Peptides against a protein of PDB entry 6EJA. Designs and how they scored, part 178

Target 1, 276 residues: chain A of PDB entry 6EJA
Amino acid sequence: VEYMPANPVRIAFVLVVHGRASRQLQRMFKAIYHKDHFYYIHVDKRSNYLHRQVLQVSRQYSNVRVTPWRMATIWGGASLLSTYLQSMRDLLEMTDWPWDFFINLSAADYPIRTNDQLVAFLSRYRDMNFLKSHGRDNARFIRKQGLDRLFLECDAHMWRLGDRRIPEGIAVDGGSDWFLLNRRFVEYVTFSTDDLVTKMKQFYSYTLLPAESFFHTVLENSPHCDTMVDNNLRITNWNRKLGCKCQYKHIVDWCGCSPNDFKPQDFHRFQQTARP

## One batch from the design tools (peptide; made by RFdiffusion4, then SolubleMPNN)

Design b2_p27_6_s4 (from b2_p27_6, 8 letters changed)
Fold by OpenDDE base, seed 5:
Structure b2_p27_6_s4 (fold): chain B 276 residues (1-276), chain A 27 residues (1-27)
Amino acid sequence: as target 1 above (276 residues)
Amino acid sequence: ELDEDVVSSADAMTDEDLELDEKLFPA
């Protein structure tokens, strides 16, 4: 049905999971699994039961691995970015996993294309990076994201310490924390020692919801800036009508918002043809 | 239910949320 490229891209899917939603994770995994891709799963340090369940899955499939390190992550915490960065390094060091794209997934955000469509599309645009920007006033974005505020993740809390300045000469951007990054850019982020990457890693280690802005900002200010596509090929379960209600005030010193997870029946949005 | 115009936390936040933030987390 779908055109099969001569050299189809292979995808490294990174999942960051926590809690006790083992059944939900299992359903999601079955829905997105494909033998030609790779799956690298981080389980929160506090989620031991879930970790055991995920390990069982990883033992059944050669293209599924679990991070040997585990972080205690919180909503909005800087540690989420650390998790992604470390997972990127790990994936680059896995010489037996020849992946071409890095894609993160959650129950709140799913690809809108089938596997065949996604692979065909990415194979055609393998040199591009897909990051969805907010598309609004940048100053307002900075304010609402709290990028001009200094945060410290400590003791399972994101503490607001005060105000800070955006680094000079940096064009800050952001949007969706779900993205599709090609291997080349991931290599740059992981191994570059230039001033941009160094400063941004430092800056975003004290940033609330860093994954919504870090990769956008780094890419747009890097030599790879021309590879950006303002699309992440995702659907996200946002419901603005519900409002934020400062639901995470007990975790972070900010009234941020979070999308809702999709229901199991929504997993059909990312159908696989070659799955167990 | 889905709002396609919202892609980030910033997009989801309202001005009222910002006011609430200032109230709950004063400098």
Scores: peptide ipSAE 0.391, ipTM 0.866, DockQ to the pose 0.617
Fold by OpenDDE base, seed 3:
Structure b2_p27_6_s4 (fold): chain B 276 residues (1-276), chain A 27 residues (1-27)
Amino acid sequence: as target 1 above (276 residues)
Amino acid sequence: ELDEDVVSSADAMTDEDLELDEKLFPA
């Protein structure tokens, strides 16, 4: 019998989706849906059909909502961070949704634990934040991530404007853009007016793939730094054999890489894998 | 096949990708 916490945490799942992920979204939603959690879905501004579909779902479930605002997001775009930040603000303003954790999901990753396991775990560690770091040389990370480059998102493109310096006194970190953040930290990121949050929001508004580094960097340099756990409790589908080779050069002025969506067959495999 | 050592875009990038970046996006 699995441990049942007296006060189980409730999770706000945030899904940022676009038209190409319709089937994957359905599978993901089916796999992660639970009546005790909350689901906040942002549909890309250009994905009208998907938006209609998601709206239908939201009408069927009281704990599913769709963002009334929609952004035109691109791969690697700074707007993705804006989407998360606005979603966080929205969720904090939803007084009828008492969530304890913010979790983002996509078709490219799956939780490594069952709902019960996840809830039990997070209920025990409700004061912690779970971000997976790259675990390699930081200078190399900065270089390959393009953090020392200035980008501008405009007209569905990430334009490289030139070089920039990392702010002094800031320990930059990053890794997976899939994370589990507790409400307290989300509140801090959303409402804090300190120099750290202010400067980082500005810095990352001109950053490529900002979600892979923003929350890591803010957390580790914040008063909440002791809540950092180097684990995001999920598996992401990376296949290096497929190569990168500047696959997004038409969208961003950078030779970036992205994970692949999971196949239905992959889901069953992950459920069978016991990982901490 | 999953590459569990890769958790970010930076991790996935190779030196070849960086060289290509310099070629495609010169300063």
Scores: peptide ipSAE 0.401, ipTM 0.869, DockQ to the pose 0.736
Fold by OpenDDE base, seed 1:
Structure b2_p27_6_s4 (fold): chain B 276 residues (1-276), chain A 27 residues (1-27)
Amino acid sequence: as target 1 above (276 residues)
Amino acid sequence: ELDEDVVSSADAMTDEDLELDEKLFPA
């Protein structure tokens, strides 16, 4: 029997989109849309056509908004973290959107459960944060993620400047850049002025693929460390053979991989959603 | 000079993760 929560959580979905994939975005949006949740969409500064399309969608739904600011993001760029952090701040300042969880989505992943299952689960564990860790040796992770390297995002390129040290007293972790964060932790990340948050924001502003490690690291070293669950509750279309061709070497001084986008038919798990 | 063995940590859930998911979603 499926659990029916008395006070169901409401989710703020953040979508960071780029390019001209309007049709794919529309299909994904329809698959994940629910009237009780909120959708905050950032469109890359360079994707004007997509921006126009997304604006049209936002005008049709009261629980869909588009960021008034737009960043020119690149794969692996530190600016992607800035995008998430600013989105979090915006969402916290939206008093008319009482969301309980922050969830980022892309075409490369989708929730593992139906909307009802996801809501039931998160309602039961509303005090927890869900981040999937890499599950590898920490030293190996640091090396392979390039966390001990200093990067600078400039002119749509991630420049490797040299080596750096991991901050003292910090236990670095990371994994999937797709996560589920409760509002309390988002508030902490957004407004805390403690040394941890301050130093990590600075550290990760020069980090490659910061979203894969920032929130993990901050959470595990924070007073909220006991709220971590090593699971992001989603399936990712990860295929190394297809995704690890060093395809980003032209924009980053690193050879990274990314998962592939799901096909429209793959979003069946989240299609059991109430639509307007 | 570039590490060609760098792999993103954003990957699919393992079987163990799926099992954990089932445990966390009580019937």
Scores: peptide ipSAE 0.312, ipTM 0.684, DockQ to the pose 0.064
Fold by OpenDDE base, seed 4:
Structure b2_p27_6_s4 (fold): chain B 276 residues (1-276), chain A 27 residues (1-27)
Amino acid sequence: as target 1 above (276 residues)
Amino acid sequence: ELDEDVVSSADAMTDEDLELDEKLFPA
């Protein structure tokens, strides 16, 4: 699947970071940086030290920018989706950044391919969108994901308000919250005023862990449904022993699980050749 | 250590977690 493309795709990497993860961010950045790609970084409103560090990086590279707006996000919060959606709008309005694909990353997720392999692959399949689905029973997924529950993000907490129904005529899907979306689909999600996009934005504004389901559901029910590929080309560090047992009950009214950050020894195995 | 078949919170959540959820967050 690797070849030398005549018109290689350019990638907009979106990083949503928080806390004191300067070292992890630096390692990730070094691994994924390339002069032909673009990097848009959102730092949590409460992470001022990290924000200062990221600003220093952005001043050193012309293809690295930091969001002028900052949101206070929590684990599982609906605001994470808002962050992605606003970032998408910003990136579409940056006419000087001709990106072809949108890719989000964190320390818990790493590309499984080198830059050359990734670019070659995406250049060959530039009309496709890459979203990894759960691949299990959908009814069970809805239940365990809490999609049939109404949540409200307020005062750094996800409050469970009650039960809700899945909208009629919508095939709900989900899985990994790490995705590779082509510009055409991002434009659709950002600017479409059709009933699907409008209703789903409303629905997922009251959803726990919305990024794990929103883009899957919108894509599969949209005119772009035939562009879906069940793969995100990622390695995610999932460990049930570390990520479950109602770990976030103090933040959300739900007992969910989360992936873990890669350890430095793991990260070294996956480093790409393209570095700043 | 790496659970490659787990891609979401729902995938990682067990039946025991669901039972715990019902206890901690009753309707």
Scores: peptide ipSAE 0.369, ipTM 0.858, DockQ to the pose 0.623

Design b2_p27_7_s1 (from b2_p27_7 with G1P N6I S7G P10E D12P A17S)
Fold by OpenDDE base, seed 4:
Structure b2_p27_7_s1 (fold): chain B 276 residues (1-276), chain A 27 residues (1-27)
Amino acid sequence: as target 1 above (276 residues)
Amino acid sequence: PAFFAIGRAEGPGGISSNDPMEGGPLP
């Protein structure tokens, strides 16, 4: 029997999308749409066609809004973190949207469980934050992520400027840039003026792939550290041969990897064997 | 439990902690 929460959580889905995959986005949107949730969509500044399509959707649903601001983001760019931080602020300022959880998605993502299952789970663990750590040697992670390197996003490129030190007294962590954050932690990140949040915002504004580490690091060093769950509730279709080709060298002065697309048949398989 | 499957990143992010990422300096 499915757990039925007395006070079900309401989710703010933040969709960061680009390109021309309107049909794909529409399918994904329909799969995750529920009247009790909220959808805040950022369309890349360069994706005007997609923006027009998304605006049409937003006019049809009262719980769907499009960011009035749009950023031109690149792979690994610090601007992605800026996008999330600004969207978080916007969502907190929308007093008519009483959301409990922040979930980020792309148009390439897809739900593998029902909304009821998701809501039931998050309602049970409403005080927790779901971030997946790398699960490896932390020093290696820092080195491989280039966290000890200074990057500058400029002219659609991530320039490596030199070396930098990890802030003293900070336990750096990271992993996936896909997460589920509760409202309380988002409030902390958005409005706190403590040294941790202030310093980390500055530090990660010059960081490669900042969203893969910023929220982990802030959470684990904050008074909210006990709310950390090392699980982002995601599965990834990974093929190392296909995903790790240093394909972003023309955009970033660093090498990275990307997951592969799922096929419809894969979703069926994962729905049956999805890990907790 | 897992609730979402991650495809190829449509945003600027593209690395998952669930994958054997091979980040590093350019050759």
Scores: peptide ipSAE 0.458, ipTM 0.840, DockQ to the pose 0.518; fails the geometry check
Fold by OpenDDE base, seed 1:
Structure b2_p27_7_s1 (fold): chain B 276 residues (1-276), chain A 27 residues (1-27)
Amino acid sequence: as target 1 above (276 residues)
Amino acid sequence: PAFFAIGRAEGPGGISSNDPMEGGPLP
């Protein structure tokens, strides 16, 4: 990369992690760690062992913090959006952390380019928001996503309660729940009192897989709509035949899909990829 | 360009790269 930014962006990495894969998380963390970035880690309320491990890390690095609050998130749960929204508020209230971009990651994610390349790219496009849309028929998306259905998260389950209407005048969109958002848009989402943000927060509090649609929808209907880039800068190992087996029916009253994991040997294939 | 490879969540909890496009109501 020939581009060397004069004012490099600083990234707030929000890691939403769960389970017992502490070694995997440690490896990923080391791969993305840089002294100029910030790391805000939410550990699932049920993952106490992992929480203890992460706390130890946070004590060793001044730019690593752990959420003092912890949620018990489930696949497809509305609480995941709450986790992101609360973490965004927290990060904005941390005046000692001058971050420019919000990037969410899980313990199963891994960088495939260098930090310098990432920073150079985001510094060039610092005014943009990176959200990947589904790229299909929007009506079909709404139906398959269950956006026209009312869900309630309760007792570690997403209950389907009935039908609902999509708010009038709102262009609904969505796709990937992995994104890169600039600070300005995060500020808007966090502090705006306009009807769009207020109504969407309410609407998506009863939505299945809300993080796959909330930020897309808010952005595209907001004064910041011209900042959207239909690219989340991610590679996903999709195999729908393997990943779409209604495997979450025990958690949610809906059938969904998930991508396949990359194995360590697979990462070498994607390093320094030419994919846009 | 791509900067991250994303994987499946290691459990029912937490975040994962979900796509309900091929999903729908429970049978």
Scores: peptide ipSAE 0.456, ipTM 0.842, DockQ to the pose 0.768; fails the geometry check
Fold by OpenDDE base, seed 3:
Structure b2_p27_7_s1 (fold): chain B 276 residues (1-276), chain A 27 residues (1-27)
Amino acid sequence: as target 1 above (276 residues)
Amino acid sequence: PAFFAIGRAEGPGGISSNDPMEGGPLP
């Protein structure tokens, strides 16, 4: 039995989904669904079947909405960041949804702890932002990530246009594009007109895999920098032998790696273990 | 503590976590 906080946090789950995996999404949705949370679902512009299915779900639950706008996103595309930023704005403008945390998920993700545990934890750390940094040499990160390269998303491709300089006076960071952000920081990112937010939005609109470093960089250089926790509260199955084949070269003018799916047996194991 | 397990993207049209330290320019 988990202790119920006096003022439990309410979560805005932003689901970015694509393809035809309706059953998988349904299973994941049921696993994370709670009446006190909010679910805002973006379906890829090209995934019409999935969109129809998600719309049906949204009609059944008052705390589930689908983005009226849809983007055609690609792996590593700058449009993914745009998707998150627009979703954040939408969620802040929904005055009837008093959410406290922003959590992004895909249809391939799955909870490994209970909702009560999640709520209890986030309620305790409601003033914190959870992002995972690469934890290695930053110069190497910049090079490997291609942050010193200019990219343009066009015609379902990330075109490498040339080299660029990292903005001076900015401590660039990044790592995972999966995070948990509190409402206060999301408000800052969405509505701030300071040079940091303005310049970073511009910079990352031409960045490969922008969601992996935008929020890190903005947070660490912002007045909210003391709220960062170097933990995204996620577990990822990395297998470089399987996930690092430069498999996205047809989509982006860059090589990258992807994590591997967990097997059902793995999820069972993780749910039974008390991992930090 | 971990609360979510991250899976692989279903296809190129969706999001996928990257290991940036293993990334780099096309050969």
Scores: peptide ipSAE 0.460, ipTM 0.840, DockQ to the pose 0.738; fails the geometry check
Fold by OpenDDE base, seed 2:
Structure b2_p27_7_s1 (fold): chain B 276 residues (1-276), chain A 27 residues (1-27)
Amino acid sequence: as target 1 above (276 residues)
Amino acid sequence: PAFFAIGRAEGPGGISSNDPMEGGPLP
């Protein structure tokens, strides 16, 4: 019997999707759908077919909405952070959706535990924020991420314009761009007018893969820093030899890496990470 | 504990789900 909390958390799932994989998205959606949660879906501006399909889904469920605005995002693009920030603002302005946690997902993601297990866990740690750090040398992280370089997203390309300095007095961190954030921290990021939030929003608007570092950096330098958990509650199939081939040089003026698809032979890894 | 598995990017020009840690500037 799974533990049932007296006051279960309610989750705002933010789905950022693109392409034509409507059936895949539908399967994933069905796997994570629950009547007590909320689903806010952003469809890439260029994915009109998928947008039409998602709109149909949103009409069938009262707790599913589609962003009225749509951005054209690219791999590594700064616009992805803008997408998250705008979605956060929208979700906070939806007074009829009393969500407690923000969870981002793509159409390629899939749940590996039950909703009851997720809710039980997050209800126990409702005051925490879950962000996974890189766990390596920070100076190396900065160099490899290109955080000391200025990028501009334009014409579906991330242009490297030159060098820049990391803001003084800021402890930069980062890692995964998949996370779980509590409402309180999202409120801070969205509505705070302090120098930290203001400067970081500006800084990361010219950053490659900003979602991999923005929330980490803001959280760790904020009054909410004690709420960080170095775990994004995700499993990723990494194989650097296969995933790091500088395959995005046509999109960004930088070399990057991608995770690999899970295969049946990788099932043992799920068993290890999915243990209670 | 893990609750979600992260898949590969849906394709070129898609949203970021990647890690440039082992990347760097273009040669």
Scores: peptide ipSAE 0.455, ipTM 0.839, DockQ to the pose 0.687; fails the geometry check

Design b2_p27_7_s2 (from b2_p27_7, 7 letters changed)
Fold by OpenDDE base, seed 1:
Structure b2_p27_7_s2 (fold): chain B 276 residues (1-276), chain A 27 residues (1-27)
Amino acid sequence: as target 1 above (276 residues)
Amino acid sequence: PAFFARSRLPGPGGIGSNDPMSGGPLP
């Protein structure tokens, strides 16, 4: 019997969706929907059909809203971070939505545990932030991520303009762009005027795959650094041999990677992670 | 513990990799 918390956390699910995955999104949404949580959905500016479908859903549920603004997000684009940051601001300004955690999801995500299990866990660790680091050599990470390169998002492309320096005195980190952040840290990121947040927002506005590093870097260099948990509570079918084929060269002036779909042969991986 | 599973985003225009890039610069 899982412990039922006396004061269960409420989650703001931020869904960043695009393309034609309406059925997949609907299935995922039904799987994660609960009356006590909040759902804030950003639909890519180019995905008009999906936007109309999502708007219909938002009209049926009081705890589902769609961003009134829409960005044309591309793989690796700086605009993805802008989407998250603006969504965070919006969610903080929604005084009628008392959320405790920010969780980003896409149409390609799916819950593998129950809502009760998730809420129980997050309620126990309500003061923590869940970010997964790369777990490798940091200098190598910087080079492979292109963090020492200047990128500009323009015309649905990430242009590499040249080299840049990593800001002095900053411990750069990163890894997964999927995370769980508590409200307190989101407030800090959104409203802080300190040098760290200001400089990092500027730096990452010219960064490739900024969501894979921004929140890690800000958190670890902030007064909230002791709240980091090196676990994003996700399972991903990551096979670099299959997923790293420079498949995004038409979008970005860099070679990227993507996770793979789970196959029946991967079922054992779910069993291992399902251990309490 | 894991609570969510991540699959590949549909299409080449997908956003987010969930893991750090390893490909490096274009050849």
Scores: peptide ipSAE 0.445, ipTM 0.840, DockQ to the pose 0.678
Fold by OpenDDE base, seed 3:
Structure b2_p27_7_s2 (fold): chain B 276 residues (1-276), chain A 27 residues (1-27)
Amino acid sequence: as target 1 above (276 residues)
Amino acid sequence: PAFFARSRLPGPGGIGSNDPMSGGPLP
């Protein structure tokens, strides 16, 4: 009998979706849907068909909403961070949605555990924030991410404008752009007027792949730093040989990598109970 | 524990995660 927590956490799922993956999104949505959670869906500005489909879903479920604003996001674009920050503000302003955790997902994500297991786990660790760091040399991370470079998102391209310095006194970190954040930290990121949040919002507005580093960096330098767990509770199939082909050079003035699709041969990775 | 699995996002120019340790400047 899975002991249901006395005060189960409620989750705000933020779905960032694009393209024509309506069927995949529908399948994923059905897999994660629960009446006690909230679903806030951003559809890329260019994905009109998908937007219409998502609007239809939102009309069927009271706990599903679609962003009234839509951004044209690109791979590595600063606008992705803007999307998350705006969605966080929106979710905090929705007083009728008492959510406890923020979880970002895409149409390429799929749950591998039950809702009850997720809720039980997050209810136990309700005061924690779950972000995965790169776990390697930080100087190398900075260089590889181009954090010491200034980027401008314009006309569906990330333009490299030049070099920049990382702000002094800030411990920069990052890794995965997929995370689980508690409401308290989201409130801090959204409403704090301290120098850290203000400076980091400005800094990351000119950053390549900002979501891979912004929340890590803000959290670790904030009064909430003790709430960080170096685990984003995700399994991602990284194969550098297959995923690192500088395939985004037409979109960004930088080379990047993407995760690969899971194959049947990768099934064993799902069975490996991540030891705590 | 892991609760979600992630695959590659479909489509050209799609929004996706980077391998932060494998990125670098354009050759």
Scores: peptide ipSAE 0.471, ipTM 0.857, DockQ to the pose 0.724; fails the geometry check
Fold by OpenDDE base, seed 4:
Structure b2_p27_7_s2 (fold): chain B 276 residues (1-276), chain A 27 residues (1-27)
Amino acid sequence: as target 1 above (276 residues)
Amino acid sequence: PAFFARSRLPGPGGIGSNDPMSGGPLP
């Protein structure tokens, strides 16, 4: 018997989409759509065709909205964090949308479990935040992420300006930029004026791939630190040989990796992670 | 448990994720 929660959580899905993947987005959207959830879609400023398509969808469903503002985001750009932070503020200001969890998705994501299973799980762990850490040496993480380097996003490029120090007394962490955050933590990140949130917002505005580390770092150093679960509830097909080619060197003054498409031979990985 | 699977985003220069352990300075 599937556990039916008495008070099921409602999810704000934040979709960050770009390019021409309209069909893929439509398929993904249909797969995750439920009347009890909320969908807030940001379309890259440069993706006008996709924006028009998304607007059409938003007109068909009352629980689907499109950001009135649009950012031009690049791989590894600080503007991605700004997109999330602004979307969080918007969602908190939407008093008619009583969401409990924030989940970010892209057009490349797809659900592998049912909505009922997701809701049941999150309803059981409604007070937790789900972020995946790198799970290795922290000093190595800092070095490889370039967290000790200052970056500036300008003219669709991430410029490396020089070295910087990590703020004293802060335990830096990070990993995946895909997460599930409860409303309480999102409220804290959005409205707190404490030194931690203020300093981290400033620090990460000059950070490469800031969404991979900002929320982890803020959470772990905050009064909410005990709510962290080292699991983002996602499967990503990382193949370093195929995905780590320094392919973004023309955009970022750093080398990075990207995930790969799943192949049929990768299905065994879904079965292993499908265990509760 | 996993609830979502992620593949590579289409097109160069778009929004993407990094493998933090595989990143590094430009050669």
Scores: peptide ipSAE 0.462, ipTM 0.852, DockQ to the pose 0.730
Fold by OpenDDE base, seed 5:
Structure b2_p27_7_s2 (fold): chain B 276 residues (1-276), chain A 27 residues (1-27)
Amino acid sequence: as target 1 above (276 residues)
Amino acid sequence: PAFFARSRLPGPGGIGSNDPMSGGPLP
């Protein structure tokens, strides 16, 4: 029996999309669309065709909006975090959209549970934030992420400028850049003027893959630290042998990995109720 | 529980995720 919550959470889905995957996006959008949720879509500045398509969708649904600003985001770029932070601010300023959770998605994501199941779950855990940590040695994480390196996003490239120090007294963490954040924490990140948020925003402005670490780090060092759940409620097809080929060296002065596409052979993985 | 499945974004300029434990400096 599916539990129907008395006060169901409403979700702000932030879609960060690029390229020409219009059909894939449309399919995903249809799969996640519900009248009680909100959809805020950022289309990469360079993806004009996709932008036109998304604008058409936004005109058809009152709970779908497109960012009036657009960034040229690159893999690993600091601008991706800026995109999220600005979208969070926008969403908080939209008083007509009473959302409770922030969920980021891309055209490469797809729901594997029903909306009712998602809403029921998040309604039960409405005070929690869902971020997946790397689950390994923190020092190794810092090194491999290049958190001790200074990066500058310029001309659609992440330039490695040199070394930097990790701020003292900060417990750095990170992992997946896909998460579910409650409104309260998003409000804190957006409007807090405390030293933590201020310093971290500055620090991560020069960070490679900032979205993989910023929210984790801010949350864990904030008054909201006890709200963290080490689970982003996602299944990702990681195959390091296939996905770690330094394929982004033309964009960033660093080597990274990407997940692989799911194949029919991976269908059994969608039947899992919990992620390890 | 898992509610979403994640794959790689298409295109070389995509904004896909990284495996933080598999990254490193350029050779």
Scores: peptide ipSAE 0.466, ipTM 0.854, DockQ to the pose 0.752

